# Designs tried in a protein design run: peptides against a protein of PDB entry 3T6J. Part 270

Target 1, 375 residues: chain A of PDB entry 3T6J
Amino acid sequence: PIVESYIGFIESYRDPFGSRGEFEGFVAVVNKAMSAKFERLVASAEQLLKELPWPPTFEKDKFLTPDFTSLDVLTFAGSGIPAGINIPNYDDLRQTEGFKNVSLGNVLAVAYATQREKLTFLEEDDKDLYILWKGPSFDVQVGLHELLGHGSGKLFVQDEKGAFNFDQETVINPETGEQIQSWYRSGETWDSKFSTIASSYEECRAESVGLYLCLHPQVLEIFGFEGADAEDVIYVNWLNMVRAGLLALEFYTPEAFNWRQAHMQARFVILRVLLEAGEGLVTITPTTGSDGRPDARVRLDRSKIRSVGKPALERFLRRLQVLKSTGDVAGGRALYEGYATVTDAPPECFLTLRDTVLLRKESRKLIVQPNTRLE
Target 2, 372 residues: chain A of PDB entry 3T6J as posed
Amino acid sequence: PIVESYIGFIESYRDPFGSRGEFEGFVAVVNKAMSAKFERLVASAEQLLKELPWPPTFEKDKFLTPDFTSLDVLTFAGSGIPAGINIPNYDDLRQTEGFKNVSLGNVLAVAYREKLTFLEEDDKDLYILWKGPSFDVQVGLHALLGHGSGKLFVQDEKGAFNFDQETVINPETGEQIQSWYRSGETWDSKFSTIASSYEECRAESVGLYLCLHPQVLEIFGFEGADAEDVIYVNWLNMVRAGLLALEFYTPEAFNWRQAHMQARFVILRVLLEAGEGLVTITPTTGSDGRPDARVRLDRSKIRSVGKPALERFLRRLQVLKSTGDVAGGRALYEGYATVTDAPPECFLTLRDTVLLRKESRKLIVQPNTRLE

## One batch from the design tools (peptide; made by RFdiffusion4, then SolubleMPNN)

Design b2_p25_5_s2 (from b2_p25_5, 11 letters changed)
Fold by OpenDDE base, seed 5:
Structure b2_p25_5_s2 (fold): chain B 375 residues (1-375), chain A 25 residues (1-25)
Amino acid sequence: as target 1 above (375 residues)
Amino acid sequence: SVSYSVPLAGYENEFLDVASPTTPA
């Protein structure tokens, strides 16, 4: 088998400023069969990047073809085990040197194992479909998130010599209709400028790319889905995201007005965007459980994903990218923190819903990595 | 640096034991 290892100070989620890495390491074996789907996605990546809702001038000038592999983890040392990884975690290096994408396949398999009776916040009619397609939809989302999410978008930069990586005279900001008025200067990075929101903002962008591009027939075909199956995968992927946005409330601390997990904050933001779209796309209904205690249901109208959801996400995702590209921290913070604000305002009453989420919280799972054998 | 890890457990972050404040307390 092909063995890969990963070790170092890499993940910065525990740093409030997103700069200092925590020590992490793993040893894994390449799953060639599962890697084939991601290789097909890589082969289509340059074309799929054109489907993203920003002008080509806001996309990377050259797509650096990454390696994308599915790995079965033999051992993992760290505070948390991810489902996917995009490295290096330095945007400047990713733009110049390239990057590698990794899916932790056997970790994803564990995530797939959901008992129907423990599946919270879904309508009964959606539970069986959700269980059936959770795994496949998650594979699609992770692939898009890592490759086309984190792998997309251009930062406008002025180097130490005063040269720009974009044409100041011709590039137009699609949100303002004006020339580009801000950029990254020498020594400025995504993390240094956006600081406390950088990680969550980027995760939100990547998740949004996943939802947006999973609607494309070519993407579903790459993953082996067509017809009704493809539509079900799309539905479950979007349903999973809106559910995750509700679950995210667990990771909000009202007393400190802060989020404890970057991805969950991102998912809550997406939920807020889709709720704002209105028209019955997403509905969160407080209910009473069989135990007589508070519960809730999330409903996604399948028929409105493309007509209502896609346009809303398109506009939001474009704004995220434009603000990122231009280094507009003030605009980016205003946008992102606006959607990340948790209040008890009607109709959603998110603080009340948070109490329900906490009440329905399941015990944390433990992952044990068993001994493996070569047969 | 920006971390690019996707948590497992179907977006429930059951296996990601990290805390990242995004707003000043």
Scores: peptide ipSAE 0.018, ipTM 0.520, DockQ to the pose 0.094; fails the geometry check
Fold by OpenDDE base, seed 2:
Structure b2_p25_5_s2 (fold): chain B 375 residues (1-375), chain A 25 residues (1-25)
Amino acid sequence: as target 1 above (375 residues)
Amino acid sequence: SVSYSVPLAGYENEFLDVASPTTPA
């Protein structure tokens, strides 16, 4: 077997300022079958990057072919086990040296194991479909999230010598129609500028890239889905995201007006974006469970994903990228925190929904370190 | 040069126990 490992101060999620890495490490074995799918995705990455909703001037100048591997984790040390990893966590290095993507396959497999009777917040008609396609859709989402999410976008930089990595005269901000008015100065980084929102914002961008690009037939083909199966994978991927946005409320602390988990905050933001799109795309309906206690149902109108969802996500994702590229912290914070705000305002009444989410909370799954043997 | 902290993906984040950011006093 091919063994991979990494160790060090890698992820900064536990740092409220997004700067200090937590010590993390793993040892894993390569899953060859899934890795082959990711290799195909890598081979298409340059073309797929062009499908992202920002001008080429906001994309990396040079495509660097990354490594992408699916791994079955043997051991993991850290506060949390991710489903996917993109390293290094330095944008400059990603732009100049490239990056490595990792999917933790057996972690995903555990996440796929959902009992129908325990599946919360979905309509009954969606449960079987969700169970069937959660795994495959998650593989697609992770691949896109890591490779084309975290692996995409350019930061506008002025170096120590005053040189720009973009043409100030010709590059236009697609949101304002004006020349670029802000950028990263020498020594400024994504994390240093965006600080408290940097991690969650970037997760939101990466998740949004996943949702946006999973609509592309080539992506589904790479993962082996065509026709009705491809459409079901798309639907379940989007459904999973909107459901996750509701589940995310567990990780909000009303008393502190803060989020305890960057990815969940990101998913809530996406939910808010898709709810704002309106037109019946996403509906969250408070209900009463069979136990007589509060419940809720999330509905996603499949027929409106492309017509309503995609345009809404496109605009949002473009704004995320443009604000990121230009180092516009004020604009970025206003946008992101606006969607990340949790109130009890109608019609959604998110604080009330949070109570429902907490009431319906499932027991936390445990990942136990596996053993391996040769048979 | 801009450095990223690359977020690790997980849908239900059942395994990501991120400590609540404490507002620095």
Scores: peptide ipSAE 0.019, ipTM 0.535, DockQ to the pose 0.060; fails the geometry check
Fold by OpenDDE base, seed 4:
Structure b2_p25_5_s2 (fold): chain B 375 residues (1-375), chain A 25 residues (1-25)
Amino acid sequence: as target 1 above (375 residues)
Amino acid sequence: SVSYSVPLAGYENEFLDVASPTTPA
């Protein structure tokens, strides 16, 4: 088998300022079959990057073909096991030197083993579909998230010599219609500027890219889905995201007004964006469970994903990227924290829903080192 | 080919990038 490993101070999710890496490492075996799908995704990456909702001037100037591998993890040392990895974590290096993508395939597979009777917050009619397509949809989402999410976008930089990596005279901010008025100065990084929101913001951008691009037929084809299957994968991917946004409330601490998990905060933000889109796209309905205790149901109207969801996400995702590219911390924080705010305001009453989420909380799963054998 | 057993372990984080090991309750 082909063995992959890495070790070092890599992820900064546990640093409130997003600057200090946590020590982690893994040993994994290459999943050749899934890696082949990601290779096809890489082959399409340059074209798919053009489908992202920002001007080419906000995208990397030069496409650098990344490496993308699906891995079956034997062991992972760290505070958490990611489903996907994009390294290096420095955006400046990503845009100039390239990056490597990894999907931790067997980590995703473990997440699929949800028993139907324990699946919370979904309509009964969606449960079987969700169970069937959760895995495949995750593969799609991870691939897009890592490769085209974390792997996309340009930071506008003025170097130590005063030179810009963009044409100040011609590049227009699509949100303002004006020339670029802010950028990263020498020594400034994404994490240093955006600090407390950097990780979650970037995850939100990457997740949004996944949702947005999974609508592209070519993406589904790469993963081997066509026709009704492709539409079901799309639906379940979006449904999973909106459900995750509800589940995310577990990771909010009202007393501290803070989020304890960057990805979950990101998913809540996406839920808020899609709820704001209205038109019956997403509905969260408080219910009473069979036990007589509070419950809830999330509904996603699949017929409105493209007509309502996509445009809403497009606008939001463009704003995320523009604010990131320009180093507009004030604007970025205002946007992101606005959507990340949890109140009990109607109609959603998120604090009340949080209580429901906590009541329905599932026990945490423990990943144990798998046993592998040659066949 | 390589076969492996995937333990049925519950993760609090059903989603991408971080399967945080949760201490069993």
Scores: peptide ipSAE 0.025, ipTM 0.553, DockQ to the pose 0.141; fails the geometry check
Fold by OpenDDE base, seed 3:
Structure b2_p25_5_s2 (fold): chain B 375 residues (1-375), chain A 25 residues (1-25)
Amino acid sequence: as target 1 above (375 residues)
Amino acid sequence: SVSYSVPLAGYENEFLDVASPTTPA
């Protein structure tokens, strides 16, 4: 078997300022079958990057073909096990030296072991589809998230010598219609500038890329889905995201006005974006469970994903990227914190929904380290 | 300027220890 490992101070999710890495390490075995799908995705990455909703001037000048491997984790040391990894976490290195993508396949598999009767917040008619396609849709989402999410976008930089990595005279900000007015100076990084929102903001961008690009037929084909199956995978991927946005409320602390998990905050933001789109795309309905206690249902109108959802996500995702590229912290913070705000305002009444989410919270799953043998 | 890509945690973060943001001392 091909064995991969890493160790060091890697992820900064636990740092409130997004700068200091947590000590982490893993040992894993390559899943060759799934890795082959990701290799096909990598082969199409340069073309798929052009489908993202920002000008080429806001994309990397040169696409560095990364490695992408699916791994079955044997051991993981850290505060949490990710579904996917894109390393290094330094954008300067990603731009100059490249990056490696990893999908932790067996971690995903464990997450998919959900009993139908315990599946919360979905309509009954969606549960069977959700169970059937959760796994496949996640593979798609993780691949896109890591490779084309984290692997996309350019930062505008002025180096220590005063040189720009973009043409100041010709590059136009698509949101303002003006020339670029802000950039990263020498020594400034994504984390240093965006600080408390940096991690969650980037996760939100990456998740949004996944949702946006999963609509592309070529992506589904790469993963082996066509026809009705492809449409079901798309539907379940989007459904999972809006459900996750509701579940995210567990990780909000009202007393501190604080999010405790960057990915869940990101998913809540996406939910808010899609709710704002309106037109019946997403509906959250408070209900009463069979036990007589509060419950809720999330509904996603499949027929409106492309007509309503995609345009809303496109606009949002473009704005995320433009603000990131230009180092516009004020604009980025205003946008992101606006969508990340949790209040009890109607119609959603998110603080009330949070109580429902907490009430319906499932017991945490236990992950046990496996072993492997060659027969 | 370094942009960060963060690994995708499980969708439900069922396995992630939620780190409370500690105010730097």
Scores: peptide ipSAE 0.021, ipTM 0.529, DockQ to the pose 0.065; fails the geometry check

Design b2_p25_5_s3 (from b2_p25_5, 12 letters changed)
Fold by OpenDDE base, seed 2:
Structure b2_p25_5_s3 (fold): chain B 375 residues (1-375), chain A 25 residues (1-25)
Amino acid sequence: as target 1 above (375 residues)
Amino acid sequence: SVSYSVPLGGYENEFLDVAAPLTPA
């Protein structure tokens, strides 16, 4: 088998300021079959990047072909095991030198295992479909999230010599209609500038890219889905995201007004965006479970994903990217923290829903390191 | 061929990019 490994201070998710990496390492074996799908995605990446909802001036000037590999983890050392990885975690290096993408295939396989009776917050009619397509949709989401999410977008920079990596006279901010008024100065990075929101904001952007691009037929074709199957994968991917946004409330601490997990905060933000879109796209309904205790149901109207969901996500995703590119921390913080705010205001009553989420929470599960054998 | 055993149900949350929570303040 082909063995891959990495080790070092890599992920900054445990740093409140998003700057200090946690020591992490793994040893894994290449899954050739799944890696081939990601290779096709890489081959289409340059074209798919053009489908993102920002001007080419806000995208990387030159596409650098990355590696993308699916790995079956043999051992993992760290505070948590990711589903996917995009490295290096420096936007400047991603822009100038390229990056590597990794999907942890057997970690995803564990995540695919869902028992119908334990599946919370879905309509009964969606449960079987969700169970069937959760795995495939998650593969699509991870691939897009890592490669075209984290791998996309340009930072506007003025170097130490005063030179810009963009034309100040011709580049227009699509949100304001004006010339670019802010950028990263020499020595400023995404993490240093956006600090406390940097990780979660970037995850939100990457997740949004996944949802947005999974609507593209070429993406589904790359993963081997066509016709009704492709539509079901899309539906389940979006359904999974809105459900995750509800589940995210577990990771909010009301007393501190803080989020304890960057990805879950990101997913809650996306849920809020899609709820704001209205028109019956997403509905969260408090219910009573069979046990007589509070429950909830998330409904996503499949017929409104493209007509209502896509435009809402497009506008939001463009704003995320424009604010990121221009280094507009004030605007970025206002936007992101606005959607990340958890209150008990109607109609959603998110703090009340949080109590329901906590009530329905499963016991913490432990990931055990796998073993291998020759057969 | 090489096979491996991965226990099911190893996740606290079924949809995580990274499973690690932030340290409470």
Scores: peptide ipSAE 0.023, ipTM 0.534, DockQ to the pose 0.181; fails the geometry check
Fold by OpenDDE base, seed 4:
Structure b2_p25_5_s3 (fold): chain B 375 residues (1-375), chain A 25 residues (1-25)
Amino acid sequence: as target 1 above (375 residues)
Amino acid sequence: SVSYSVPLGGYENEFLDVAAPLTPA
């Protein structure tokens, strides 16, 4: 088998300031079949990057072909096991030196083993589709998230010599219509500037890229989905995200007004964006469970994903990128924290929904090191 | 070919990167 491994201080999610890496490591076996799909995605990456909702001036100047591998994890040492990884975590290095992507395929597969009767917050009619397509949709989402999410966008930088990596005279901020007014100075990084929101903000951007680009037929084709299957994968991917946004409330601490998980905060933000889009795209309905206790249902109107969801996400994603590129911490924080705020305001009453989410919380699953054999 | 047992369980986070919630400060 082809074996991959890494060890080091890599992810900074456990640092409140997003700066200090946690020690982690893994040993994994390459899944050749799934890796081939990601290779095709890589081959299309340069073109797909152009589909992202920001001007080319806000994208990397030069496309650097990354490595992308699907891995079946044998051992993962760390505080949590990711489904995907994009390294290095330094945006400046990503744009100048390139990056590597991995999908932890068997980690994703574990998440698929949800019993229908235990699947919370979905309409009954969606449960079978969700169970069927959760796995495939995750593969798509992870691939896009890592490669085209974390792998996309440019930071505007002024180097130590005062030179800019962008033309100050010609580059226009698409949100303001003005020339670029802010950038990263020498020694400033994404994490150093955006600090407490950096991780979650970046995850939100990457997740949004996944949702946005999964609508592209070429992406679905790369993963082997066409026709009705492709539409179902799209639907389930979006449905999974909006459901995750509700589930995310578990990771909010009202008393501290803080989030305990960056990705879940990101998913809540996306849910808020899609709810704000209105037009019946997303509906959260409080219900009563069979046990007589509070429950809820999330509904996503699949017919409105492209007409309502995509434009809303497009605008939001563009704003995320523009604020990131320009190092506009004030604007970025205002935008992101605005959507990340959890209140009990109607119609959603998110604090009340949080109580429901907690009430319906599933027991934490444990991942055990797998056994391998030669066949 | 190499076969392996599918691990059971996972972290509460159903998605992409870090699956475990941050330890409250």
Scores: peptide ipSAE 0.026, ipTM 0.553, DockQ to the pose 0.174; fails the geometry check
Fold by OpenDDE base, seed 1:
Structure b2_p25_5_s3 (fold): chain B 375 residues (1-375), chain A 25 residues (1-25)
Amino acid sequence: as target 1 above (375 residues)
Amino acid sequence: SVSYSVPLGGYENEFLDVAAPLTPA
């Protein structure tokens, strides 16, 4: 088998300032069959990047073909095991030197082992479909998230010599219609500039890219989904995201106004964006469970994903990218923290829903080292 | 070929990029 490993200070998710990496390491085996799907995605990446909702001037100047591999983890040393990784975590290096994408396939498989009776917050008519397609949809989402999410977008930079990596006279901010008014100065990075929101904001952007691009027929084709199956994968991917946004409330600490998990915060933000879109796209309904205690249901109207959801996500995702590219921390923070704010305001009453989420919370499952056998 | 067995568990979507919650400062 082909073995991959890494070790070092890599992920900054545990740093409240998003800058200090946690020391971690893994050993994994390449899953060749799944890697082949990601290779096809890589082959289409340059074209798919053009489908992202920002001008080419906000995209990387040169497409650098990355490596994308699906891995089965043998061992992982760290505070948490990811489903996917995109390295290095330095945007400048990603833009100039390239990057590597990894899907930790067997980690994803753990998430797929949900018993129907334990599947919370979904309508009964969605549960079977969700169980069937959560795995495949997650493969799509991870691929897009890592490759085209984290792998996309340009930072506008002024170097130490005062030179810009963009034409100040011709590049227009699509949100303002004006020339670019802000950028990264020499020594400024995404993490250093956006600090406390950097990780979660970037995850939100990447997740949004996944949702947005999974609507593209070419993406579904790459993953081998056609017709009704493709539509079901799309539906379940979006449904999974909005459900995750509700589940995310577990990771919010009201007393500290703090999120304890960057990805879950990101998913909550996306939920808020899609709720804001209105028109019955997403509905969260408090209910009473069979046990007589509070429960909730998340409903996603499949028929409104493209008509309502996509435009909302397009606008949001473009704003995320533009603010990121221009280093507009004030605008970025205002946007992101606005959606990340958890209140008990109607109609959602998120703090009340949080109580429901906590009530319905299952015991945290431990991921243990898998058994690996040579056949 | 390599086969593996993974224990049942994990929250759906929890494991994207990083699964573990941040340690309280």
Scores: peptide ipSAE 0.024, ipTM 0.541, DockQ to the pose 0.180
Fold by OpenDDE base, seed 3:
Structure b2_p25_5_s3 (fold): chain B 375 residues (1-375), chain A 25 residues (1-25)
Amino acid sequence: as target 1 above (375 residues)
Amino acid sequence: SVSYSVPLGGYENEFLDVAAPLTPA
């Protein structure tokens, strides 16, 4: 078998300032069959990057072909196990030196084992479809999230010599219509500038890229989906995201006005964006469960994903990227924290919904090391 | 060939690219 491993200070999710890495490590075996799908995605990456909703001037100057493998994790030492990884976590290094992507396939497989009767917050008519396509949709989302999410976008930089990595005279900010007014100076990084929102903001961007690009037929073809199956994968991927945004409320601490998990905050932000789009795209309805206690249902109108959802996500995703590229911390924080705010304001009443989410919370699952046998 | 067993249960977050929460829930 092909064995991969890494060890060191890698992920900064546990740092309130998003800068200091947690010490972690893994040993894994390459899943060749699943890796082949990701290799096809890599082969199309340069073309798919052009489909992202920002000008080429805000994309990497040179596409560096990364590795992308599916890994079956044998051991993982850390506070949590990701579904996917894009390393290094330094945008400057990703931009200049390249990156590696991995999908932790057996971690994803565990998540697929949801029992129908325990599946919360979905309409009954969606549950079977959700169960059927959750796995495949996750594979698509992880691939896009890692490769084209974390792997996309340019940071505008002025180096120590005063040289810019962009043409100040010709590059236009698509949101303002003006020349670029801000950038990263020597020694400034994504994490150092955006600090407390950096991790969650980047995850939100990556998740948004996944949702946006999963609508592209070529992506679905790469993963082996066509026709009705492709549309179902899209639907379930979007449905999963809006459901995740509701579930995310578990990780908000009202008393501290703080989020405890970067990815969940990101998913809540996406939910808010899609709710703001209106037109019946997403509906969260408080209900009463069979036990007589509060419950809720999330509905996504499939017919409005492309007509309502995509444009809303496009605008939002473009803004995320532009603010990131230009190092506009004030604008980025205002945008992101605005959508990340949790109040009890109608119509959603998110604080009340949080109580429902907590009430319906599933028991914590334990991950244990798998066994591997050579046969 | 290589075979493996998937552990029973998963992280609470049945979603993509989930890092550990900053604070325990």
Scores: peptide ipSAE 0.022, ipTM 0.545, DockQ to the pose 0.184

